# Peptides against a protein of PDB entry 6IDX, part 217

Target 1, 380 residues: chain A of PDB entry 6IDX
Amino acid sequence: KELAKLSADVTFATEFINMDGIIVLTRLVESGTKLLSHYSEMLAFTLTAFLELMDHGIVSWDMVSITFIKQIAGYVSQPMVDVSILQRSLAILESMVLNSQSLYQKIAEEITVGQLISHLQVSNQEIQTYAIALINALFLKAPEDKRQDMANAFAQKHLRSIILNHVIRGNRPIKTEMAHQLYVLQVLTFNLLEERMMTKMDPNDQAQRDIIFELRRIAFDAESDPSNAPGSGTEKRKAMYTKDYKMLGFTNHINPAMDFTQTPPGMLALDNMLYLAKVHQDTYIRIVLENSSREDKHECPFGRSAIELTKMLCEILQVGELPNEGRNDYHPMFFTHDRAFEELFGICIQLLNKTWKEMRATAEDFNKVMQVVREQITRA

## One batch from the design tools (peptide; made by RFdiffusion4, then SolubleMPNN)

Design b2_p22_1_s4 (from b2_p22_1, 16 letters changed)
Fold by OpenDDE base, seed 3:
Parts: structure tokens; C-alpha cells; sequence
Structure b2_p22_1_s4 (fold): chain B 380 residues (1-380), chain A 22 residues (1-22)
């Protein structure tokens, strides 16, 4: 206890480190499996002293043994650990992950996000905060391939649900530290969109063109049996598609794939359109048909609007940017749905379409409408 | 759905005002 208090002092820390004090503490943790279980308070103070000493940055985190990591990970994975030990163990693991890529690799082998989710179901907000902080650290330090796996994992759906129900909708006010970790998690989740945002459409890829064709089919042929595609010659078919792509509001009516070659938002805009068309089909069809039936030059170009809106949402959400220190702004809505970005897009595209009508906009007013919509979204 | 939208829209407004006030 006294050591833990003194370890916060840099002078004491320097002297204690020079006396191999950290090595002694690590060995105590490494050896302590059976004996320290009876002295939970002593272990908690040992871990506190270790953290405080390491926080001075005098000693590299890479000095830590694999045995030490396994012991700390063991305290996090065991269901009947003292809250004080658990808290310090989570904090140690977080610091290890943040400060060393080599330690990240070792820790990622010893613990799972699923194990950390169990620590979110507790009433202790500090434990919840450290558990989310460690999840965030693991997510931040994960290779890009593993981040996508973490994103697609059942663990993330479950994680969002648990956070929503046990943290956000908890009976306790959310502290600043927790709000920051929720913000960080939100940012890291949106950063998974960066790949798609920066992916250019290949106009020669048939599979990607088939998605655009599916958008056309859903809008105009939803009631038509796909068998009744009129066997009219390839030229009539191309001319029909050009008209349909114009009615969909693409800039390039001949080859709409060209509209998705600009990054940002690249393929992410097409993903949003396809999501809207499949999940909110009635809304999609309504927006497209309301504008496609207009001959008054007040048609809202859906395709162009969807692309520019996707780009705008990426800018507003700062997709691809690292979390900023001191920000605590998170929205509970992003924890309510797996496809929260696409749902946000579906809302904002309706707002855009409404705003376009209210402004009696033409194609010349497009940028002005987008500016008003930006203001509405960002002031909203 | 509409209420969640309205709440999200209100949140973005609040967050922006808090960011502009700093």
C-alpha cells in the first residue's frame, strides 16, 4: 500500500527501478499464483505499484515476461477475482497493448473480446470502463484483417447490445471516462468503413455492375417477373438502361459505374444504396419513383445525392481519423443497430429528398441543397 | 424508427453546439 502510493512519485520510482524493484514486482506476480490468492489486497497493491512505476516511462513494457502476461490475463479470465485485481489487470493489459505491438500479439492470444464482454455485465462502471478501454486498445492495435474479423464477429453485435443495455441504459450516470471510451469505440467502428470508402468501383467488374443493375431492377422492375425482361435487342436494352439510370439520378447515365470511381466515397456509396434498396425497399422505391416521374426539372437525382451524402456523412463522422483525446461525444443509436451507418444514410437521404422538395430545387441548386442538408445533419 | 431519427438529429445538434462553444 505504501509502495503503491510512493510509486506515483518519479523520484521514488527512479530509485526503486534502479534497485530492480520492477523485476521484483513482476516476479511476485509470476510466482504468486497460489500464495497471493489468499492475499488479494497485497496483489492489488503490487499491481498498482507496477502500473504507477511503468507510467513513468522509465522502463519499456517489452521487459514483461510471457508468464507475467499469462498471470494478468488469467486474472481477467477468471470469474471469481477481486474487483481491485480485475481493475488493475485490465489497466495493465490496456497499457501493454497500447505501448507494445509484441505484447499486443501475446495478449490477443490469451484473451478474447468475449471474455471482456463478461466484465461489461457488472454494476461497477470502472470495471466496465477498463474493459471497453482494453477492447478499444485491442481494436486499435489489431492488424487490418483482424479488425474486419472483429467487426464481423458475433462478438461485436453482442458487444453493442451489452454496452447498450448494461452501460448506456444502466441505472448510473455515465462518467467522463466511460463516455470517452464509448466515443473511441464508435470512432473505431466507423473507421471500418474506410476500406469501402476508399475502394474505387471497377467499371469492368461484372459483379459490381450487377449491383447497379439490381438497384435499377428494384426501382423499376420490382413487380415484373425477371423472366419477362423483354427479349428486345441489345440496343433497346442499352437505351432502356440509359433512361433508367437517368431516372435513378446517376451523373453518368450510360455507365453509372463511373460515378463510383471517385474516392471518397467509392463503393461505400453503392453499399448504402444497395442497403436502402434491400432493407428499406419501399422508401427506396418511393424516393426514386417520385423523382423519376417528374418532368418539371425539380427531380432530385438520387444516385448523385446518395454519393454526395455518403461522402458528407464520412466527413461528418470523420471516417478514417483516429479518436481524439478529450472527446466524449457518442450516440446511443450507433449501439442499437449493426448497420448504423447505413441506417443513418437511409434517414439522411429522406431528409435530403424532403429538403430538395421544400427548396423547389433544380440540378443547379444541388450544392446549395447539400449545404443545407449538411447544416441540418450537423446542427441536428 | 422516427423517434430514433429525431433523437439522433437532436444529438448531433447538441454535440455541434458544444463543439462550437469551445
Amino acid sequence: as target 1 above (380 residues)
Amino acid sequence: MEKSIEDFIKFLKKTRKETESK
Scores: peptide ipSAE 0.018, ipTM 0.403, DockQ to the pose 0.027; fails the geometry check
Fold by OpenDDE base, seed 1:
Order: sequence, then structure tokens, then C-alpha cells
Structure b2_p22_1_s4 (fold): chain B 380 residues (1-380), chain A 22 residues (1-22)
Amino acid sequence: as target 1 above (380 residues)
Amino acid sequence: MEKSIEDFIKFLKKTRKETESK
């Protein structure tokens, strides 16, 4: 207890470190001494002293042994551990993950996100905060391939549901520290969109062209009697598609694939359009047909609008930017749905279409409409 | 759905103001 208090002082920390004091503390934990296991308070103070000493940045985290990591991970994985030990163990693991890629690799082998989810199902908001902080650290330090796997995993859907039900919808006010960790998790989740945002469409990729064709099919063929699919020659069909791509509001109505070669938003815009067309088909068809039936100069170009809206949403959400310590703003909506970005897009595209009509906009007003929509999205 | 959007847009604005104030 006294050591834990003194360890917060940099002068004491320096002297204690010079006496190999940290090595002694690590060995005490490594030994799993029956003394520390029977006296939860002594172990909690030992872990506190270790954290406070390491927070001075005098000693590298790389000095920590695999045995020490396994002991700390063991305290987090045990079903019956003292809350004070659990909290400090989560904080130590977070600090290890953040400060050393080598320690991250070792910890990622010893602990699963599934084990950390159990610590979210508790009434203690501090334990919940440290558990999310460790999940965020693991997610931040994960290689891109593993990060995508973590996001797509059943664990992420379950994590989102648990956070929503046990943290956000809990009977307790969200503290600033928890709000920050929820913000960090949100930022890290949206940063997974960066790859798609920076992926250019290959105009020669048939599979990507088939997605654009599917957008056309959903908009225009869903109401067409199957009897009027005439085997009409390939040229008439191409000319028909050019008209349909113009009605869809693509800038390049001859080759819509060219509209997705600009990054940002690249393929992410096409993903959003396809999501809208498949998941919210009635809304998609309504938006497209309402603008395609207009003979007036007041048609809202859906394809162009969807691309520029996707880009604008990426800018507003700061996709690709690292989370910063001074922000605690999270949105509960992002924990209600697996495809929260695509759902946001589906809402904002309806807002854009409404705003376009209300302004009686023409193609010349496009940038002005986008600015008004940006203000609406940022003012709500 | 509309209220969720309004709440989200408020969030985005708060987020942007905090970024512009730094």
C-alpha cells in the first residue's frame, strides 16, 4: 500500500527502478506466491505499484516476461477474481498492448475478445470501461487482416449487443471514461471502411460491373413483366442500359464504373448503393423512379449524389483518422446495427433527396445542395 | 428512424465542433 502510493512519485520511482524494484515486483507476480493469492489486497497493491512505476516511462514494457503476461491474463480469465485485481490486470494488459507490439502478439494468444465480453456483463462500470479499453487496444494494434476478421466475427456482433444492453441502456449514467472508450471503439470500427474507401473500381472487373448492373435491374426490371424480356440484340440492350444509367444519375452514364475510380470514396460508395438497393429496396426504387420520371431539370442524380454523400460521410466521420484522447462523443445508433454506416447512408440519401426537392435544385445547384445537407447532417 | 438520424447528426456536429476547437 505504501509502495503503491510512493510509486506515483517520479523521484521515488527512479530510485526504486535503479534498485531493480520493478524486477522484484514482476517476480512476485510470476511466482504466483500463495501469499499474493491469499491476500488479494497485497496483490492489488503490487499491481498498482507496477502500473504507477511503468507509467513514468523510465522502463520499457519489453522487459516483461511471458510468465508475467500469463499470470496477468490468468487473473482476467478466472471466473472468481477480486474486482480490484481484475481492474488492475485489465489496465496492465491494455498498457502492454499499447506500448509493445511484441507484448500485443503474446497477449492476443492468451486472451480472446469473448473472454473480455464476460467483464461487460457486470454492474461495475469501471470494470466495463477497462474491458472495452483492452478490446480497443487489441483492435488498434491488430494487423489489418486480423482487424477485419475481428470486425466480421460473431464476437463483434455479440460485443455490440452486450455494449448496447449492459452499458448504453444500463440504469447508470455513462461516465466520461466509458464515453471515451465507446468513442474509440466507434472510430476504430469506422476505420475498417478505409480500405473500401480507398479501393478504386476496376472498370474491367466483370464482378464489379455486375453490381452496377444489379443496381439497374433492381430499379427498372423489378416491375417489368418477365414476358417483355425480348431477346433483342446486344446493341439495343447496350443503348437501353446507357439510358438506364443516365436515369440512375451516374456522371458517366456510358461507363458508370468510371464514377467509382475516384478515391475517396471508391468502392465504398458502390457498397452503400448495393446495400440500400438490397436491404431497403422500396426506398431505393422510390428514389430512383421519382427522379427518373421527371422530365424537368429538377431530377436528383442518384448515382452522383450517392458517391458524393459517401465521401461527405467519410469526411464527417473522419474515416482513417486515429481516435484522440479529448473526444467522448459516441452515437448509440452505431451499436444498434451491424451495418450502421450503410444505414446512416440510407437515411442521409433520403435527406439529400428531400432537400433537393425542397430547394427545387438543378444539376447546377448540386454543390449547394450538398453543402446544405452537410449542414443538416452536422446540425442534427 | 428519424429520431435516430437526428441524434446521429447531433453527434456528428458535436464531434466536428470538438475537432475544430482543438
Scores: peptide ipSAE 0.018, ipTM 0.409, DockQ to the pose 0.030; fails the geometry check
Fold by OpenDDE base, seed 4:
Structure b2_p22_1_s4 (fold): chain B 380 residues (1-380), chain A 22 residues (1-22)
Amino acid sequence: as target 1 above (380 residues)
Amino acid sequence: MEKSIEDFIKFLKKTRKETESK
């Protein structure tokens, strides 16, 4: 206890470290000494002293043995661990992950996100905070391949559901520390969109072109009896498609694939359009047909609008940016749906279409409409 | 923000009910 208190003093920490005191603490934990295991309070103070000593940055985290990591991970994976030990163990693992890529790799082998999710199903907000902090650290330090695995639809859905039900909808006010961790998790989750945001469409990729063709099909062929497709020649078909792509509001009516070669938003805009067309088909068809039937120059160009809106949403959500330590502004809405970004897009594209109509906008007003929509989204 | 979140949640609840009723 006294050691844990004194370890917060940099002068004491320096002298204690110079005396190999931290090595002694690590060896005590590594040995699983029956004394420390039987006296939870003594172990908790040992872990506190270790953490406080390491927080001075005098000793590299790479000094930590695999045996120590396994002991700390063991305290986190045990179903009936003392709350004080669990709290310190989560904090130590977080610090290890943040400070050493080598330790991250070892910890990621010993601990699953599923085990950490179990620590969210408690009434103690401090434990919940440290559990989310460790999840965030693991997400932040994960290589891109493992980050996608951590973000798999089931794990993300389960994590999201648990956070929503046990943290956000909990009977306790959210503390600043928890709000920060929820913000960090939100930022890291949206950063998974960065790859798609920076992916250029290949205009020569037939599979990607078939998605654009599917957008046309959903918009215009859903009302057409398949029997009346006139067997008219390839040129008439090409001219028909050019007209359809114009009605869809693409900038490049001849080759809409060219509209998705700009990054950002690249392929992410096409993903949003396809999601809207498949999941909210009635809304998609309505938006497209309302504008395709207009001859008054007040048509809202859906394709262009969807691309620029996707870009705008990425800017507002700071997609690809690292979380800032001073921020705690999380949005509970992003924990309510698995495809929260695409659903946000679907709401915002309707808002854009409404705003366009209300402003009686023409193609010349496009940037002005986008500015008004940005203000509407950011004030919300 | 809070109101848009509430509207978004209401929208999601409405869409979920509409998808469960189909």
Scores: peptide ipSAE 0.011, ipTM 0.299, DockQ to the pose 0.017; fails the geometry check
Fold by OpenDDE base, seed 2:
Structure b2_p22_1_s4 (fold): chain B 380 residues (1-380), chain A 22 residues (1-22)
Amino acid sequence: as target 1 above (380 residues)
Amino acid sequence: MEKSIEDFIKFLKKTRKETESK
């Protein structure tokens, strides 16, 4: 206890480290001595002293042995570990993951996200915080291929549902530390959109063109009896599609694929449009048809609006940016749905359409409408 | 923060209802 308290002092830490004190602490943990295992309080103070000493940055985390890592990971994976040991073990693992890529690899082999999820189901918010912090650290330090797998594992309705039900909707006020970890998790989750945001549409890719065609089909052919598709020649069909793409509000009426070649938002805008059209079909059709039937120059260009809104949402959510240590702003809404970004888009596009009508906007007012919508979204 | 989100969700629900009633 006294050692743990003194270890917070940099002068003491420097002298203690110079006396190989940290090596003694690591060896005590490594030995798994029945003494430390039987005296949970003594082990908890040993781990506290170790963490406080390492936080001074005097000693490299790479000095830690595989035996030490296995002992610490053992305290996280074992059932019925003392809460004080578990908390410090989670914090040590987080620090190891953040400070050493070599330790990350070893830790990622010893612990699973499933084991960490079990620590989110407890009533102790400190344990929950350190468990999310370690998940975030593992997510941040994962290679890109493993980040997608972790993202898919996080998109597993389970982690999101557990965070929502046991953390966000818990009977306890969320502390600043937990709010920060939820913010970090949110940022890391939105950063998965970066690939699609930076993916240019290939105008020659037939599969991508078929998505644009599907948007047209859902808007205009879903109400048309398929029997009345006029057997008009290929040129009349192209001219018809050009009219339809104009009514959809694409900037390039001849080749709408060109509107998705600009990054950001690239293909992410098309993904949002397709999601809206499939999941919220009535809303999509209404927005498109209300504007396509207008001859009064007050038509809201859906395609252009959807692209610029997607870009705006990426800017507001800071897609592709690293989490800031000073921020703790998270949105519980993003933990309520697996496709939370696309749902946010679907809400914001309706807000945009409403704002456009209320302002009696024309195409010249487009940037003003977007600015008003930005203010409405950011004040929410 | 919780209140702003509740207000936002209420705003969203209200906006959705107003768009469905027109």
Scores: peptide ipSAE 0.009, ipTM 0.325, DockQ to the pose 0.016

Design b2_p22_2_s1 (from b2_p22_2, 9 letters changed)
Fold by OpenDDE base, seed 1:
Structure b2_p22_2_s1 (fold): chain B 380 residues (1-380), chain A 22 residues (1-22)
Amino acid sequence: as target 1 above (380 residues)
Amino acid sequence: SSAREESIRQQLKRLIKQRKAE
């Protein structure tokens, strides 16, 4: 107990480290000897002293043995561990993951996100905070392939549900530390959109062109049985499609694929449009047809607006940026839906369309409408 | 207190020496 307090002092820490004191603490953990009276209390103070000493940055985290890692991971994975030991073990694992890629690899083999989710199903907000912090550390340090797997996994859907039900909708006020970890998790989740945001459309890719054609079909041919295979009248159909792409509000109505060659937002804008068209079909059709039926200069160009809105949302959400230590702003909506970004897009595109109508905007007012919409989104 | 720090340092130094001798 006194060692744990003294370990916070840099002068004591320096002397203790010079005496190989950290090695003694690590060996105490490695031994796993439950034979001592008050073992749990002694271990909790040992882990505290270890953390406080390591926080001075004098000793590399790479000094820890695999046996030490296994013992700490064991305290997180085993049932009925003392809360004080569990809390410190989560904090140690977080620090190991953040400070060493080699330790990340070893820890990722010893623990699962599923085991960490069990620590979210408790009433102790400190344990919940450290569990999310460790999940965030694992997510941050994961290679891109593993991050995508973590995002697509049932574990993430379950994780969001557990966070929503046990943390956000909990009977306790969310502390600043928890709010920060929820913010970090949100940022790391949205950073998975970076690949799509930076993916240029290939105008020669038929599969990508078929998505644009599907947007046209959903908007204008929704009553036509898909069994009407596009019959041989290729040229009249191309001219008809050019008109439809103009009504969809693409900048390049001859080749809408060219509108998606700019990065950001690249293919992410097309993904959002397709999501809106498939999941919120009535809203999509309404937005397109209300503007396509206008003979006045007050039509809102859906395609252009959707691209620029996607770009704006990426900028507001700082897609591709690392989490900032001072930020605690998280949106509960991101824990309510698997495709929260696309749902946010669907809300914001309706807001944009409404704002365009209210402003009686023309194509010349486009940037002004986007500025007003940005202010509305950032104040909400 | 400086005296308590010194006592802990001495105890730790003894423990470290014992474990290096094992």
Scores: peptide ipSAE 0.000, ipTM 0.286, DockQ to the pose 0.022
Fold by OpenDDE base, seed 2:
Structure b2_p22_2_s1 (fold): chain B 380 residues (1-380), chain A 22 residues (1-22)
Amino acid sequence: as target 1 above (380 residues)
Amino acid sequence: SSAREESIRQQLKRLIKQRKAE
């Protein structure tokens, strides 16, 4: 205990490290010798002293043996471990993952996200915090392929559900440290949108053009009597589609695919539009038709608005940016739904459409409307 | 608690001393 307290002092830490003190502490953990009276208390203080000494950055994390890693991982994976040992073991693993890619690889082989989720189901918020912190560290240091697998896995749905039910909806106030880890997890989850945000539409890709055509179909053909036989010549159809794409509020009425060639938001805007059109079809149709029937120049250009809103949401959510240590702002909504970004888009596009009407905006007021909407979203 | 802390401290000191002598 005194060693653990003194280990926070840089002068003491330097002298203790110079005396091979860390090596002695690691060997105490490696020995696993439960034969000592008060082993659990001694081990907890040993792990505390080890953490405090390593936090000075004097010794590389790569100095630790595979036996040490296995012992620490063993304390996290075993069901009957003292809470004080578990907490420090989670913190050590987090620090190992964050500070060494070689240690990340070894730890990722020894522990599973499923084992860490079990530590979220406890009444100790500190254990929950360190468990999420380790999940975040593993997610951050994972190769892109493994990050995507972690994102797509049932483990993420389960993780979100467990966090929602046991942390966010828990009967306890969320501490700053937990709020930070929830923020980090949110940021890392939104960074998965970066690929789509930076993907340009290929105007020659038929599958991508078919999505734009599907947006038109959902808006206009669902109410059109099937009796309008497709028999009018290809040119009349192209002219009809140009009118429909104008009514949809695309900037390029002739080739709407060109509106999605700009990155950001690239294809992510089209994904949001398609999600809105399929999942919230009534809302989509209402927004499109209400603006398409207006001859008063107060029509809200849905297509342009959806693209710029998607870009704005990416900016507000800092998509593609690393988590900031000073931020603790998380949105519970992102733990309630698998497609939380698209749901947020669906809420915000309705807000935009309402704000456009209230302002009696024209196409010239577009940027002013977007500024007002930004302020509304950022204050909410 | 103080006697237990002191016992742990003495054991740690002994272990550290023993490992330095190894």
Scores: peptide ipSAE 0.000, ipTM 0.302, DockQ to the pose 0.021
Fold by OpenDDE base, seed 5:
Structure b2_p22_2_s1 (fold): chain B 380 residues (1-380), chain A 22 residues (1-22)
Amino acid sequence: as target 1 above (380 residues)
Amino acid sequence: SSAREESIRQQLKRLIKQRKAE
């Protein structure tokens, strides 16, 4: 206990490190000797002193042994560990993951996100905070292939559900540290959209073109009696599709796929449009048909608006940017739904359509409408 | 749906107030 207090002093830390003091502390953890009276208390102080000493940045985290890592990971994976040891073990694992890619690899083999989720179901907010912090560290340091695996829809759904129910909707005020970790998790979750945001549509990919055709089908063929399929030739069909793509508000009426070659937002805009069309079909059809039936120059171009709105949302949410240590602003909504970004898009596209109508906008007002919508989204 | 829209609006407002305070 006294050592743990003294370890916060940089002068003491320097002298203690010069005496190989950290090595002695690591060996105490490595020994795992549970037979000592007051072992749990002694271990908790040992881990505190170790953290405080390492926080001075005098010693590299790479100095820790694999045995040390396994012991610390063991304290996190075992259900009957003292809360004080668990808290410090989570903090040590977080620091190891953040400071060393080699340690990340070793830790990622010893622990699972599922084990860490179990620590979110407790009433102790400090344990919850360090568990989320470690999840965030693992997400941040994971290679791109493993980030997607960690982003497995089931794991993410379960994680978000647990966070929502046990942290956000908990009976306790959220502390600044927890708010920061929720912010970090939100940023890292939105960064998974970066790949789609930077993916250009291939205009020659038939599967991607079929999605655009499906958007047309949902908008225009769902209400049309199947009886008036005119058996007219391939050219008349192409001309019909060009009109439909104009009514959908694509910039390129001949080949709407070209509108999705711009990155950002690339394919992410098409994903949002398809989600709206399938999940909120009535809203989608209403937005498209209300604008397609206008003979006045006040039609809101849905396709163009959806693309630019997706880009704007990516800019607002800072998709692809690293989390800032000074920020603690998280949005509970992003924990309420599996496809929170697409749901946000669906709300914002309705806001855009409303704002367009209220402004009596024309195509020339497009940028002005987008600016007003940005301010509305940003002030909301 | 209206409560969800309003929640999303209020959340976006907080994000942008923070960006303007920087």
Scores: peptide ipSAE 0.006, ipTM 0.399, DockQ to the pose 0.028; fails the geometry check
Fold by OpenDDE base, seed 4:
Structure b2_p22_2_s1 (fold): chain B 380 residues (1-380), chain A 22 residues (1-22)
Amino acid sequence: as target 1 above (380 residues)
Amino acid sequence: SSAREESIRQQLKRLIKQRKAE
């Protein structure tokens, strides 16, 4: 206890580290010897002292053994651990993950996000905070391949549901530290969109062209059986498609794929359009047909609007930016839906279409409409 | 649908208000 308190002092920490004191603490953890009277209390103070000593940055986190990592991971994975030990173990693991990629790799082998989710189902907000912090650390330090696995729709859905029900909708005020971790998790979740935001459409990729064709089909051929393979189109059909792409409001109505070559928002805009068309088909068809039937030059170009709105939403959400320290702004919405970004897009595109109509906008007013919509989104 | 849209709108409002406060 005294050691843990003194370890917060840099002068003491320096002298204690110089005396190999931190090695003694690590060996105490590594030994796992439950034979000592008050082992749990001693261990809690040992872990506190270890954290406080390491927080001075005098010793590299890479000094820890695999046995130490396994012991700490064991305290997090075991169901019957003292809360004080669990809290400190979560904090140690977070620090290890944040400070060393080598330690991240070892920890990621010993601990699953599923085990950490169990620590969110408790009444202790400090434990919940450290559990989310460790999840965030693992997510931040994960290589791209493993980051996608952590983003597995089911695991993320479960995680979001647990956070929503046990943290956000809890009867306790959200502390600043928890709000920060929720913000971090939100930012890291939106950063998964960065790949798609920066992916250029290949205008020669038939599979990507088929998505644009599917948007046309859903808008204009909603009653037609999907079995009519697009392949046998006469020149008259090609000319018809060009007209349809113009009615869809693409800038390049001859080759709409060219509109998705700009990054940002790249393919993410197409993903949003396809999601809207499939999940909110009636809304999509309404927006497209209301504008496609207009001869008054007050048509809202859906395709162009959807692309620029996707870009705007990425800017407003800071997609691809790292979490900032001191920010605590999280949105409960993003914990309520699996496809929260696409749902947000679906709301905002309706707002855009409404605003366009209210302003009696023409194509020349496009940037003004987008600015008004930005202000509406940003003031909403 | 409207309640979800309003919830989303209110949450967007909070996002943007917080970002404007930075």
Scores: peptide ipSAE 0.006, ipTM 0.399, DockQ to the pose 0.027; fails the geometry check

